# Ledger of designs, part 80: peptides against a protein of PDB entry 2C5K

Target 1, 91 residues: chain A of PDB entry 2C5K
Amino acid sequence: EDPFQQVVKDTKEQLNRINNYITRHNTAGDDDQEEEIQDILKDVEETIVDLDRSIIVMKRDENEDVSGREAQVKNIKQQLDALKLRFDRRI

## One batch from the design tools (peptide; made by RFdiffusion4, then SolubleMPNN)

Design b2_p25_3_s4 (from b2_p25_3, 16 letters changed)
Fold by OpenDDE base, seed 2:
Structure b2_p25_3_s4 (fold): chain B 91 residues (1-91), chain A 25 residues (1-25)
Amino acid sequence: as target 1 above (91 residues)
Amino acid sequence: EKERIEREKKILEEAREKNREEKLK
């Protein structure tokens, strides 16, 4: 499998897991699990940077079509932003 | 995961470099 697609898939699955956690935990806690989620969100942000860098490399090759990958990364960014907002709005 | 992306980037960069070398011939 394309390593880019694998990372995209894994990242979205991780965000989905967090989203499911938030669904079950609508009140913000002050425990290790909440901190772990913050760490995971940070890791996802770093992964997105890596994905973007990969796309930049692809754009340098005239034979590469990056539009699909750009759309995928955009979707992940949107998912992350929505999740962060949901996470932060918990009372 | 990140390592896989880095490997892909490396492969793509090497491919690009090879393409440039071929165009210079």
Scores: peptide ipSAE 0.171, ipTM 0.629, DockQ to the pose 0.108
Fold by OpenDDE base, seed 5:
Structure b2_p25_3_s4 (fold): chain B 91 residues (1-91), chain A 25 residues (1-25)
Amino acid sequence: as target 1 above (91 residues)
Amino acid sequence: EKERIEREKKILEEAREKNREEKLK
C-alpha cells in the first residue's frame, strides 16, 4: 500500500475516534484521556506537515498530478479544525 | 495506532530528505 494513503487513512480514523469520544464526553475534564487527545491532535498537525512535504516532492520531482492528494490533506485539515472547535468549546 | 502512523510519517520524511540530497548534489 502507498504510505501516503496509509497515513491519511490512519489519521482520519484517529480523528474519528476523538470525535466519538467528544460525543460521549461533552464536559471538559483533566484526566489522562483529555491529555492524550491533546497529544494526538498535535501529532495530527505534525502529520499534516509531513503529508504536505510529500506532496511538494511529488509535484516538483516526479511532476505527478497531486490534486487528489491535496484534496485529501485539505479534508483532513477541515476535520481537524472542526474537531478542535468541538473540543475547546466544552465546559 | 500511533506507532503505525509514526512509522509511515518516517517513510514520507525520508522521501523528502532524499529529494533534498538530490538537490544539493
Scores: peptide ipSAE 0.167, ipTM 0.655, DockQ to the pose 0.113
Fold by OpenDDE base, seed 4:
Structure b2_p25_3_s4 (fold): chain B 91 residues (1-91), chain A 25 residues (1-25)
Amino acid sequence: as target 1 above (91 residues)
Amino acid sequence: EKERIEREKKILEEAREKNREEKLK
């Protein structure tokens, strides 16, 4: 498997784990892991930047189709945004 | 995981550079 797809997969799995955590912890401050979750969310944001950068490099080659990868990154961004809203709105 | 992306970027950049060099020959 190519590195891009592996990172996409790992990132989505991380977001899913956090989503499951929020389901089990619907109130903020219930666990010392809250700070760790926040750090992971930040790491995911940085990973998305790296994914976008890799696509920019790919676009330099006229023979490389990046549409699929762009769609995947867009999907991850949407998943992250939805999760951040869920995380931040907890009482 | 970020390291994997950076490695891929490097490989792609090097491949492009090689292509440009070949065109200049």
Scores: peptide ipSAE 0.171, ipTM 0.628, DockQ to the pose 0.081
Fold by OpenDDE base, seed 3:
Structure b2_p25_3_s4 (fold): chain B 91 residues (1-91), chain A 25 residues (1-25)
Amino acid sequence: as target 1 above (91 residues)
Amino acid sequence: EKERIEREKKILEEAREKNREEKLK
């Protein structure tokens, strides 16, 4: 499988898991699991940077059509932003 | 660059597995 698509899939799955966790834990806890969620969110942000870098390389150095991949990364960014909002709004 | 993405894939897979072990659902 294309490693780009696999990373996209894994990232979205991680965000979905966190979203499900927030649904069942609608109050901000102070345990190791809450810290783990914060760490994963930071990892997702770094992953998005790597995905964007890969797109730049494909567009510049390989002259490849990147429109589809750009849309995928945009979707992940939107999902991340929505999740951060839910996470931060918890009491 | 693709090799770098594969390394990131592994990190994400390990993180997902940890989430399952911690029952974050």
Scores: peptide ipSAE 0.221, ipTM 0.754, DockQ to the pose 0.085

Design b2_p25_4_s1 (from b2_p25_4, 11 letters changed)
Fold by OpenDDE base, seed 1:
Structure b2_p25_4_s1 (fold): chain B 91 residues (1-91), chain A 25 residues (1-25)
Amino acid sequence: as target 1 above (91 residues)
Amino acid sequence: SEKVEELIESVMKKYNISKEEYYSL
């Protein structure tokens, strides 16, 4: 088991949940799940901080796959930023 | 989350760092 990859997997599932919600709800605050989605957005942000911290530590070992992990986190950040923009622009 | 905690614990154990040090990064 690779805890880093498991966190990445779970985070991508959260992003997918957000994406699906935005697709179904173009009007802000139109159902009971709105607050839950806002919470998930924050959870992802906090998870990214922990992923980055883990990478900082992993860089202490020259044999760690740091570049690959950094690319994964970068991708997650890009997805999150796009989703946050879409979520915030809903009327 | 549980998985995040598992990640943190694994890193702390592998690199022998304290929780204080980890969260100072």
Scores: peptide ipSAE 0.696, ipTM 0.945, DockQ to the pose 0.899
Fold by OpenDDE base, seed 5:
Structure b2_p25_4_s1 (fold): chain B 91 residues (1-91), chain A 25 residues (1-25)
Amino acid sequence: as target 1 above (91 residues)
Amino acid sequence: SEKVEELIESVMKKYNISKEEYYSL
């Protein structure tokens, strides 16, 4: 088991839920799930910080290849930024 | 989350760093 990969997997699932919600709800605050989605967005942001911290530590080991992990986090950040923009632009 | 906590604990154990140091990064 790789805890890092498990966190990445769970985070991507959260991003997927956010994406689906935005697709279904183009108006801000239009249902009971709005607040939960906002909470998930914040949770993903905080999770990314922890993922980055773990990579910083891993880089201290010269034998640890973190390139793949860095790419995964970069991808998550890009997805989050796009979703945040879409979510905040809803009227 | 629980999985994040597991990651943090795993990293701290493997690389022998304190919680204080980890969150200072």
Scores: peptide ipSAE 0.697, ipTM 0.946, DockQ to the pose 0.906
Fold by OpenDDE base, seed 2:
Structure b2_p25_4_s1 (fold): chain B 91 residues (1-91), chain A 25 residues (1-25)
Amino acid sequence: as target 1 above (91 residues)
Amino acid sequence: SEKVEELIESVMKKYNISKEEYYSL
Protein backbone atom coordinates (compact mmCIF):
# COMPACT_ATOMS: atom_id res chain seq x y z
CA GLU B 1 0.00 0.00 0.00
CA ASP B 2 1.23 3.45 -0.96
CA PRO B 3 0.99 5.84 1.98
CA PHE B 4 1.09 8.83 -0.36
CA GLN B 5 -1.97 7.68 -2.28
CA GLN B 6 -3.79 6.92 0.94
CA VAL B 7 -3.17 10.45 2.19
CA VAL B 8 -4.34 11.86 -1.14
CA LYS B 9 -7.49 9.77 -0.97
CA ASP B 10 -8.29 10.84 2.57
CA THR B 11 -7.60 14.48 1.74
CA LYS B 12 -9.94 14.39 -1.22
CA GLU B 13 -12.63 12.94 1.02
CA GLN B 14 -12.10 15.81 3.44
CA LEU B 15 -12.39 18.31 0.61
CA ASN B 16 -15.60 16.67 -0.52
CA ARG B 17 -17.01 16.96 2.97
CA ILE B 18 -16.13 20.65 3.08
CA ASN B 19 -17.73 21.20 -0.30
CA ASN B 20 -20.93 19.53 0.80
CA TYR B 21 -21.02 21.60 3.97
CA ILE B 22 -20.58 24.88 2.10
CA THR B 23 -23.40 24.03 -0.29
CA ARG B 24 -25.73 23.46 2.66
CA HIS B 25 -24.58 26.44 4.73
CA ASN B 26 -24.36 29.75 2.92
CA THR B 27 -24.43 31.75 6.14
CA ALA B 28 -21.34 31.82 8.30
CA GLY B 29 -21.44 30.87 11.96
CA ASP B 30 -25.01 29.62 12.19
CA ASP B 31 -24.20 25.92 12.49
CA ASP B 32 -22.55 23.87 15.21
CA GLN B 33 -20.30 22.14 12.66
CA GLU B 34 -18.67 25.41 11.60
CA GLU B 35 -15.64 24.95 13.84
CA GLU B 36 -15.20 21.35 12.75
CA ILE B 37 -15.15 22.40 9.11
CA GLN B 38 -12.63 25.11 9.90
CA ASP B 39 -10.46 22.50 11.59
CA ILE B 40 -10.68 20.26 8.54
CA LEU B 41 -9.65 23.13 6.30
CA LYS B 42 -6.57 23.71 8.41
CA ASP B 43 -5.85 20.00 8.54
CA VAL B 44 -5.92 19.78 4.75
CA GLU B 45 -3.67 22.81 4.53
CA GLU B 46 -1.09 21.19 6.78
CA THR B 47 -1.42 17.87 4.97
CA ILE B 48 -0.50 19.55 1.71
CA VAL B 49 2.72 20.78 3.28
CA ASP B 50 3.60 17.22 4.22
CA LEU B 51 2.67 15.93 0.77
CA ASP B 52 4.98 18.51 -0.79
CA ARG B 53 7.79 17.60 1.58
CA SER B 54 7.41 13.95 0.70
CA ILE B 55 7.68 14.80 -2.99
CA ILE B 56 10.85 16.79 -2.40
CA VAL B 57 12.39 13.74 -0.78
CA MET B 58 11.04 11.38 -3.44
CA LYS B 59 12.75 13.45 -6.12
CA ARG B 60 16.02 12.14 -4.72
CA ASP B 61 15.14 8.83 -6.36
CA GLU B 62 15.37 9.13 -10.14
CA ASN B 63 12.99 6.22 -10.59
CA GLU B 64 10.20 7.65 -8.46
CA ASP B 65 6.94 8.74 -10.12
CA VAL B 66 7.14 12.33 -8.97
CA SER B 67 5.30 14.02 -11.83
CA GLY B 68 2.10 12.15 -11.14
CA ARG B 69 2.26 12.96 -7.45
CA GLU B 70 2.95 16.62 -8.14
CA ALA B 71 -0.13 16.77 -10.34
CA GLN B 72 -2.23 15.22 -7.60
CA VAL B 73 -1.04 17.73 -5.03
CA LYS B 74 -1.59 20.59 -7.45
CA ASN B 75 -5.17 19.45 -7.93
CA ILE B 76 -5.72 19.26 -4.18
CA LYS B 77 -4.29 22.75 -3.72
CA GLN B 78 -6.61 24.14 -6.37
CA GLN B 79 -9.60 22.50 -4.74
CA LEU B 80 -8.62 23.76 -1.31
CA ASP B 81 -8.10 27.31 -2.52
CA ALA B 82 -11.50 27.35 -4.17
CA LEU B 83 -13.19 25.96 -1.08
CA LYS B 84 -11.41 28.38 1.24
CA LEU B 85 -12.56 31.26 -0.92
CA ARG B 86 -16.16 30.06 -0.90
CA PHE B 87 -16.07 29.36 2.82
CA ASP B 88 -14.58 32.72 3.77
CA ARG B 89 -16.96 34.70 1.57
CA ARG B 90 -20.05 33.41 3.32
CA ILE B 91 -21.96 36.18 5.08
CA SER A 1 -3.28 12.60 11.07
CA GLU A 2 -2.29 8.98 11.42
CA LYS A 3 -2.06 8.51 7.67
CA VAL A 4 0.17 11.54 7.32
CA GLU A 5 2.43 10.19 10.04
CA GLU A 6 2.64 6.90 8.19
CA LEU A 7 3.63 8.75 5.04
CA ILE A 8 6.29 10.75 6.82
CA GLU A 9 7.70 7.70 8.55
CA SER A 10 7.76 5.70 5.33
CA VAL A 11 9.58 8.47 3.50
CA MET A 12 12.06 8.99 6.30
CA LYS A 13 12.77 5.28 6.43
CA LYS A 14 13.01 4.75 2.70
CA TYR A 15 15.31 7.67 2.06
CA ASN A 16 17.18 7.51 5.37
CA ILE A 17 16.57 11.08 6.49
CA SER A 18 16.08 12.39 10.00
CA LYS A 19 12.96 14.04 11.33
CA GLU A 20 14.93 17.25 11.66
CA GLU A 21 15.91 17.18 8.00
CA TYR A 22 12.42 16.26 6.84
CA TYR A 23 10.74 19.13 8.65
CA SER A 24 13.36 21.56 7.40
CA LEU A 25 12.21 21.02 3.83
Scores: peptide ipSAE 0.697, ipTM 0.946, DockQ to the pose 0.898
Fold by OpenDDE base, seed 4:
Structure b2_p25_4_s1 (fold): chain B 91 residues (1-91), chain A 25 residues (1-25)
Amino acid sequence: as target 1 above (91 residues)
Amino acid sequence: SEKVEELIESVMKKYNISKEEYYSL
């Protein structure tokens, strides 16, 4: 098992949950789960920091697939930013 | 999360870095 890929997988599942929640709840504060979703957003944000740190260390090994990992993290960041924007724009 | 901790531990072990060094990155 690759711990990095497992974290990426779990993070994407969290992002998917957030996306589904936003789709179902286009009004702010209309559901008891909103606070949990906000917490997940922060958890993903913090996870990205750890993913970036791991990549910095992995770059010390020339045999590591750093470019692929960087692309994955970039994608996660883009998804998170988009979800944050959508979440915050809810009326 | 547990998976994040596993990642951190694996990285620290594989590259022989301390927690202090890791979290300074």
Scores: peptide ipSAE 0.697, ipTM 0.945, DockQ to the pose 0.897

Design b2_p25_4_s2 (from b2_p25_4, 12 letters changed)
Fold by OpenDDE base, seed 1:
Structure b2_p25_4_s2 (fold): chain B 91 residues (1-91), chain A 25 residues (1-25)
Amino acid sequence: as target 1 above (91 residues)
Amino acid sequence: SKLVEELRQTIMDKYNISEEEYESL
């Protein structure tokens, strides 16, 4: 069990949920779940902070797979940024 | 979340850092 990977997996599932929501709701505020999706976006953003913090600490151990973890977080950040843009541009 | 807390706790325990230090990163 790797708690880092557990967080990454959960985060990607949340991003996927957001993506699906945007696809189904191209108009802002047209659904009762709108606020929930906004909350998820914020939660993902905060989760990324914790992921980054963990990486900073793990860099203290030369045997940790830091490079791989950094790549994963970078990918999540890119996905989040793209989704935030799409979400905010809805009319 | 529970998972985030588990990650934080694991890191803090493994590297013997306080919550204050972790949050300062």
Scores: peptide ipSAE 0.717, ipTM 0.954, DockQ to the pose 0.901
Fold by OpenDDE base, seed 5:
Structure b2_p25_4_s2 (fold): chain B 91 residues (1-91), chain A 25 residues (1-25)
Amino acid sequence: as target 1 above (91 residues)
Amino acid sequence: SKLVEELRQTIMDKYNISEEEYESL
């Protein structure tokens, strides 16, 4: 069991939900789930901060290879940025 | 979240860092 990977997995699932919601709702505030999706976006953003913090700490260990973890977080950040842009651009 | 908290605790325990230090990163 790797808590880091579990967080990554859950985060990616949340991003997937947001993506699906945006594709179904091109108009902002058109249903009861809008606020929940906004909350999830914020939660993911805050989760990424915690993922980064964990990597910073792990880098203090010269025997810890964090390259894979950094790549995973980078990917999540890219996905979040794209989704935030799409979500905010809805009319 | 629960998962984030579990990660935080794991890191803090493994590397012996305080909550204050972790939040400052």
Scores: peptide ipSAE 0.718, ipTM 0.954, DockQ to the pose 0.910
Fold by OpenDDE base, seed 4:
Structure b2_p25_4_s2 (fold): chain B 91 residues (1-91), chain A 25 residues (1-25)
Amino acid sequence: as target 1 above (91 residues)
Amino acid sequence: SKLVEELRQTIMDKYNISEEEYESL
């Protein structure tokens, strides 16, 4: 088991949940779950910080290839940014 | 989350860094 990959997997699942929510709720404040979704967005943001920190530490090991991990985090960041934009643009 | 904590603990143990150092990164 790789804890990094577990975090990535869970994070992507949360992003998917947010995406699905936005698809179903194109109007802001129309559902009781909106606050929870906002909390998830913040949680993902904080999780990314931890993922980045782990990569920084792993780079200290010359035998550790972090290129794949960096790409995964980059992808998550891009997804998060896109979702934030879509979420905030809802009327 | 539990998963994030597990990641943090794994990294801290493997690289022998303190919580303070980890949070400073």
Scores: peptide ipSAE 0.718, ipTM 0.954, DockQ to the pose 0.918
Fold by OpenDDE base, seed 3:
Structure b2_p25_4_s2 (fold): chain B 91 residues (1-91), chain A 25 residues (1-25)
Amino acid sequence: as target 1 above (91 residues)
Amino acid sequence: SKLVEELRQTIMDKYNISEEEYESL
């Protein structure tokens, strides 16, 4: 119903998928899914940009739940950063 | 993605902003 929440939900599912992949693959580049995971990481990064933009616009309306949305995006950013670090540190 | 596009369209329609303005943020 709420497109923002739907994007957040989908993004969290993608992050979870990446997390599961990293835990199963400690070496880089030796799996057929490696490129797909890299693409998902990039897609999440781009999605965060759009989420931030939506919040910037929503701040123009005092009736919008901006604080809650900002917290959600912050959480997603933290998860992404951690996953990117783990992903890139694989040998 | 489709979901991101739906979000963008919702925001653009609700706040009457152009694609150019949205992408400039």
Scores: peptide ipSAE 0.718, ipTM 0.954, DockQ to the pose 0.910

Design b2_p25_4_s3 (from b2_p25_4, 12 letters changed)
Fold by OpenDDE base, seed 3:
Structure b2_p25_4_s3 (fold): chain B 91 residues (1-91), chain A 25 residues (1-25)
Amino acid sequence: as target 1 above (91 residues)
Amino acid sequence: SSLVEKLIEDVMKKYNISREEYYSL
């Protein structure tokens, strides 16, 4: 499959995992998975950078349509931002 | 991750750019 789509798929799975964790843990720092979730959040953030870079390169070719990929990355960014906010607001 | 690495390698190969250039973006 398209490597880009595979990364997107995996990233969405990670975001889903984070979402599920947050819904089950309203308090911060009292669970063994806390650090792992923090690492996943950081990994997703870095993955988005790589996704954006790939799109920047693709845009160099006028024959490439990047609109779909841009929309996918935008969606991932929105999800990440929302999850980060929820995660950080836990007491 | 390995998936991200595959993406980077695919892009580098397809568009003939170095890893250094890719990371500079």
Scores: peptide ipSAE 0.739, ipTM 0.955, DockQ to the pose 0.929
Fold by OpenDDE base, seed 4:
Structure b2_p25_4_s3 (fold): chain B 91 residues (1-91), chain A 25 residues (1-25)
Amino acid sequence: as target 1 above (91 residues)
Amino acid sequence: SSLVEKLIEDVMKKYNISREEYYSL
């Protein structure tokens, strides 16, 4: 499998886990897993940097179409930002 | 992660760039 797509898939699974956690825990600090969720959020943020770097390199090949990958990363960024906002707004 | 590492290694191999150059991007 394409390593890029595998990373995207895994990242989306992590985002889904975070989403589910927020849904179940609308109060900050009410669960022992909160620190782990915070770590996952940071890991996803760092993973996005690597995804972007891979696209930058791919753009060096004029025969490669990066539009699809750029759209995927954009979507992940949007999801992450939304989840961060929801997570931080918990009381 | 191991998946990210696989991506990085694939990119470095395919485009003949060093790890140092990759992380400079």
Scores: peptide ipSAE 0.739, ipTM 0.955, DockQ to the pose 0.930
Fold by OpenDDE base, seed 2:
Structure b2_p25_4_s3 (fold): chain B 91 residues (1-91), chain A 25 residues (1-25)
Amino acid sequence: as target 1 above (91 residues)
Amino acid sequence: SSLVEKLIEDVMKKYNISREEYYSL
């Protein structure tokens, strides 16, 4: 399988997990999983950097079409940003 | 992440770049 797609798939699963956690926990610091979720958020953020780097390298090959991968990463970034906002605004 | 590492190694191999160069991007 394409390593890029595997990373994307796993990342989306992590984002989904975070989303579910936020919906169940509207109060910050009220659960023992809080730290784990924070770690996942950071991991996803760093993963996106690596996804972007892979695209930058791929662009060096003029025969490669990176538009699809760029769209996937863009979508993930949008999801992450929304989740970070929701997570951080919990009181 | 093992998945991310697999991606990095695949990219490095396919495009013949060093790890140092990859992380400089």
Scores: peptide ipSAE 0.739, ipTM 0.955, DockQ to the pose 0.925
Fold by OpenDDE base, seed 1:
Structure b2_p25_4_s3 (fold): chain B 91 residues (1-91), chain A 25 residues (1-25)
Amino acid sequence: as target 1 above (91 residues)
Amino acid sequence: SSLVEKLIEDVMKKYNISREEYYSL
């Protein structure tokens, strides 16, 4: 088991849930889950910090290849940024 | 989350760093 990959997997699932919510709710504040989705967005943001920290530590070992993990985190960040923009633009 | 905690613990054990050091990064 790779804890990093498990976190990535869970994070991507959370992002997917947010995406689906935005698709179903194009109007802000029209559902009881609105606050929960906001919390998930924040949780993902904080999770990314921990993912980055793990990579920083891994880089201390010259024999470790972190490029793959960096790419994964970059992808997650891009997805999060896009979703945050879409979420915030709802009226 | 529990998953994040597992990640942190794995990192701390593998690289012999304290939780304080980890959060200072």
Scores: peptide ipSAE 0.739, ipTM 0.954, DockQ to the pose 0.916

Design b2_p25_4_s4 (from b2_p25_4, 10 letters changed)
Fold by OpenDDE base, seed 4:
Structure b2_p25_4_s4 (fold): chain B 91 residues (1-91), chain A 25 residues (1-25)
Amino acid sequence: as target 1 above (91 residues)
Amino acid sequence: SSKVEELIESTMKKYNISREEYYSL
């Protein structure tokens, strides 16, 4: 098992849940799950920090190629930013 | 993520860094 890939997988599942929630709830404060979704957003943000840290450490090994992991984290960041924007724009 | 701790632990072990150093990054 690659812990990095497992974290990425779990994070993407969280992002997918958020996306589905926004799709079904385009108005703010209309569901009891909204607070949980907000917590998940923050959890993803914190997870990204740890993913980045792991990449920084990995770069210390000249034999490691981090480009793939960097691309994955970049993609997650882009998805998160888009979801945060959509979530905050709900009225 | 519930798997973050496993990532941190595996990273620390593989690259011989402390938790303090990891969190300083």
Scores: peptide ipSAE 0.734, ipTM 0.952, DockQ to the pose 0.870
Fold by OpenDDE base, seed 2:
Structure b2_p25_4_s4 (fold): chain B 91 residues (1-91), chain A 25 residues (1-25)
Amino acid sequence: as target 1 above (91 residues)
Amino acid sequence: SSKVEELIESTMKKYNISREEYYSL
C-alpha cells in the first residue's frame, strides 16, 4: 500500500463530495452542512501541503521519479481551486 | 487525517527526517 496514493484517493473523494454539495446548494448558508463543507475545503488545502512536502522529500532521492505524483497533486489543486471559486461565488 | 499521518510517518522513516524538518518544508 502506498500512503501517498491513499491520501490522493481520499482527497479526491472529498472533492467529489464538495462538488456534489455545491451542485445541490446554489445559495450560500442555506443548509446545515454548509460549515462542514467549509471544513472539508480547509482540510483538503492542508492535505495538499502535506502531499507537496512528501514530494519535496522524495526529490532528495535522485533515483525517484516524482513526475507522476506532481501531476496528481497539480490535478487536485486545480479541482480545489475550481470548487472554491464556485463555492465562494454562491449568493 | 489518519491517512495523512501515515504518509508523513512513511516519508520521515524512508528519508530519515524529523517531524520538525518535515513541517518546515
Scores: peptide ipSAE 0.734, ipTM 0.952, DockQ to the pose 0.912
Fold by OpenDDE base, seed 1:
Structure b2_p25_4_s4 (fold): chain B 91 residues (1-91), chain A 25 residues (1-25)
Amino acid sequence: as target 1 above (91 residues)
Amino acid sequence: SSKVEELIESTMKKYNISREEYYSL
């Protein structure tokens, strides 16, 4: 079991849901799921903090290679930033 | 995420750190 990868997987699924919602709803506050999507955005932000913390700890072990995990988190951050921009720009 | 706690717990155990220390990072 790799809890880090499971968190990454769940986070990517959350990002996918946000993306799908934005695609279907390009108008702000147009349905009952608006608030839920906002909550998911915040949840992803907080999850990223925990992912980063785990990497910081892992770096304490010189025998561990964190490059792969750092790349995964970077990718998630990029996706989140793009989605936040799209979500906030909705009319 | 429902899996975040598992990540925190596994990290704490593997690297012998407290939850307080983890959250201070």
Scores: peptide ipSAE 0.733, ipTM 0.952, DockQ to the pose 0.871
Fold by OpenDDE base, seed 3:
Structure b2_p25_4_s4 (fold): chain B 91 residues (1-91), chain A 25 residues (1-25)
Amino acid sequence: as target 1 above (91 residues)
Amino acid sequence: SSKVEELIESTMKKYNISREEYYSL
């Protein structure tokens, strides 16, 4: 399998986990999973950096089409930003 | 992020770059 697509898949699963947590928890720091979710948020952020790096490298080859991968990363970034905002807004 | 390492290794191998260079991007 394409390692890039596997990373994207795993990242989306992490984002889904975060989304579900935020939906179930409107208050911050009141359960044992809070720190784990914070760690997942950070992991996703770092994963995006690695995804971007792979695309930068891929762009060095004129025969490679990176448009699809760029769109996927853009989507992940948008989801992450939205989730971070929701997570930080919790009281 | 267990698959991230596989992505990095695959990218490094395919495009002949070092880990140092990869992390410098």
Scores: peptide ipSAE 0.733, ipTM 0.951, DockQ to the pose 0.893

Design b2_p25_5_s1 (from b2_p25_5, 14 letters changed)
Fold by OpenDDE base, seed 1:
Parts: sequence; C-alpha cells; structure tokens
Structure b2_p25_5_s1 (fold): chain B 91 residues (1-91), chain A 25 residues (1-25)
Amino acid sequence: as target 1 above (91 residues)
Amino acid sequence: SEEEREKRRQELLDYALQRIEENKA
C-alpha cells in the first residue's frame, strides 16, 4: 500500500473514532478530550493539504490517472465537514 | 507531532515524484 492510501485510511479511522465519541457525548464537554478532538480535526485539515499537494505533483505526469485520488480526498473533506458540523452543534 | 507531520508530508511527495520517474522510464 502506497503512503497516500495509508494516510487516507488512517484519517478516516480518526474521523470515525471522533464520530463514535460524539455519539457517546451529545453534550459539549469542557474536558481534555474535547480539546484533543479539536486538535485532531485541525491535523486532519493539514493532512488534506498534504494529500492535495501530492495529487498536484502527480498531475504533472500525463501517464498518471489521479481521478481516484481526487475522489478519495473529496470524500474525506465531506466526512470532515459533516463531523465538524455535528461536533459544533452539540449543546 | 511536528516531526510526524513533516514525515507524512515528505513520504507523500517522495512517492508522487517516484511514480513520475517510473512512468518516464
């Protein structure tokens, strides 16, 4: 497995863990875990930037099809946005 | 950590550049 696929997999697993946490904690807490989740979400945003950079590099090669990678990044962005909305809506 | 983040960035870019080189050969 190439590093792109590994990073995608790890990122989606992180988002899933956070999603499960929100399910168990539907009210916004003021503990260390809430702050840690915010830090992880910021890291995911930075990870997406790194994934996009790798795609930009690969697009310089006419022999490389990056459509699949672009779709994967789009999916992660959608998952992140949905999770952020769910996290922020908690009272 | 910053180190892990930089490692991730480099691995992604290095692999992308490697693929380009292999496709030119």
Scores: peptide ipSAE 0.662, ipTM 0.927, DockQ to the pose 0.918
Fold by OpenDDE base, seed 3:
Structure b2_p25_5_s1 (fold): chain B 91 residues (1-91), chain A 25 residues (1-25)
Amino acid sequence: as target 1 above (91 residues)
Amino acid sequence: SEEEREKRRQELLDYALQRIEENKA
């Protein structure tokens, strides 16, 4: 298994789980799960940094096409941003 | 955990480096 693909998959699944949570909890709560979500979102941000670093390394090879990986990371970033917006807009 | 994060980071970097080496072979 490609660790890059595995990390991407796991990250997207995490974001999906949070998205589903928000759907079921449309109002902001002050409980442990809300804090856990914040922690996960921060971890996702760190994960994206790690993914980007790996791409930067691969770019050192002139023959390596990283466009696909860049697109995947871009997609995760978009998903994260959308989720953050949804999470923060809750009353 | 920090250990898990570091492991993830290293695995990603190691894979990237491995990919480069494979392209040179």
Scores: peptide ipSAE 0.663, ipTM 0.927, DockQ to the pose 0.880
Fold by OpenDDE base, seed 4:
Structure b2_p25_5_s1 (fold): chain B 91 residues (1-91), chain A 25 residues (1-25)
Amino acid sequence: as target 1 above (91 residues)
Amino acid sequence: SEEEREKRRQELLDYALQRIEENKA
């Protein structure tokens, strides 16, 4: 299996879980769950870097079309940014 | 964990390199 697709899937699922948590907890808390979410968000940022590196390597091959992968990473970045905004705006 | 993150990074890079080699063949 293509690890890129698996990583994308897992990352989006993580972000969705956090998004659902925020929906249920729209007031900022100070507990283990809040800390874990912060850690996950940082890991997602690192994951995006890893995905981008993978794409950069594939771009070295003139026969490889990476446009689809780039679109997927862009989508994850947008999802992350939206989630971070929701998370940080909580009172 | 850091180990899991490193594994992820390596798998992504290895796959990318593998695709390049396959396209050369």
Scores: peptide ipSAE 0.662, ipTM 0.927, DockQ to the pose 0.886
Fold by OpenDDE base, seed 2:
Structure b2_p25_5_s1 (fold): chain B 91 residues (1-91), chain A 25 residues (1-25)
Amino acid sequence: as target 1 above (91 residues)
Amino acid sequence: SEEEREKRRQELLDYALQRIEENKA
């Protein structure tokens, strides 16, 4: 069992869902769903912190290569940033 | 929820610590 991979997968799926929502809703709304998306984005940011913490712990072990995990987190951060840009640029 | 977030945090940390311990054995 590797919760890191599961969390990464779930997070990317969440971001994909939001990305799809933005595609269908190119105009910013003022409703509960827009606020929910903001909440999810904040949760993703917190999730990234949790992922990074786990990597920091694993780095204490010289026998563990965390480069792959670091790359995955980097990818999530990039996806998040791109999504935030799309979300915020809507009128 | 906050509970789910804490659960996630602990699972991630527990796994990391477990990996370290296993690599020592």
Scores: peptide ipSAE 0.662, ipTM 0.927, DockQ to the pose 0.873

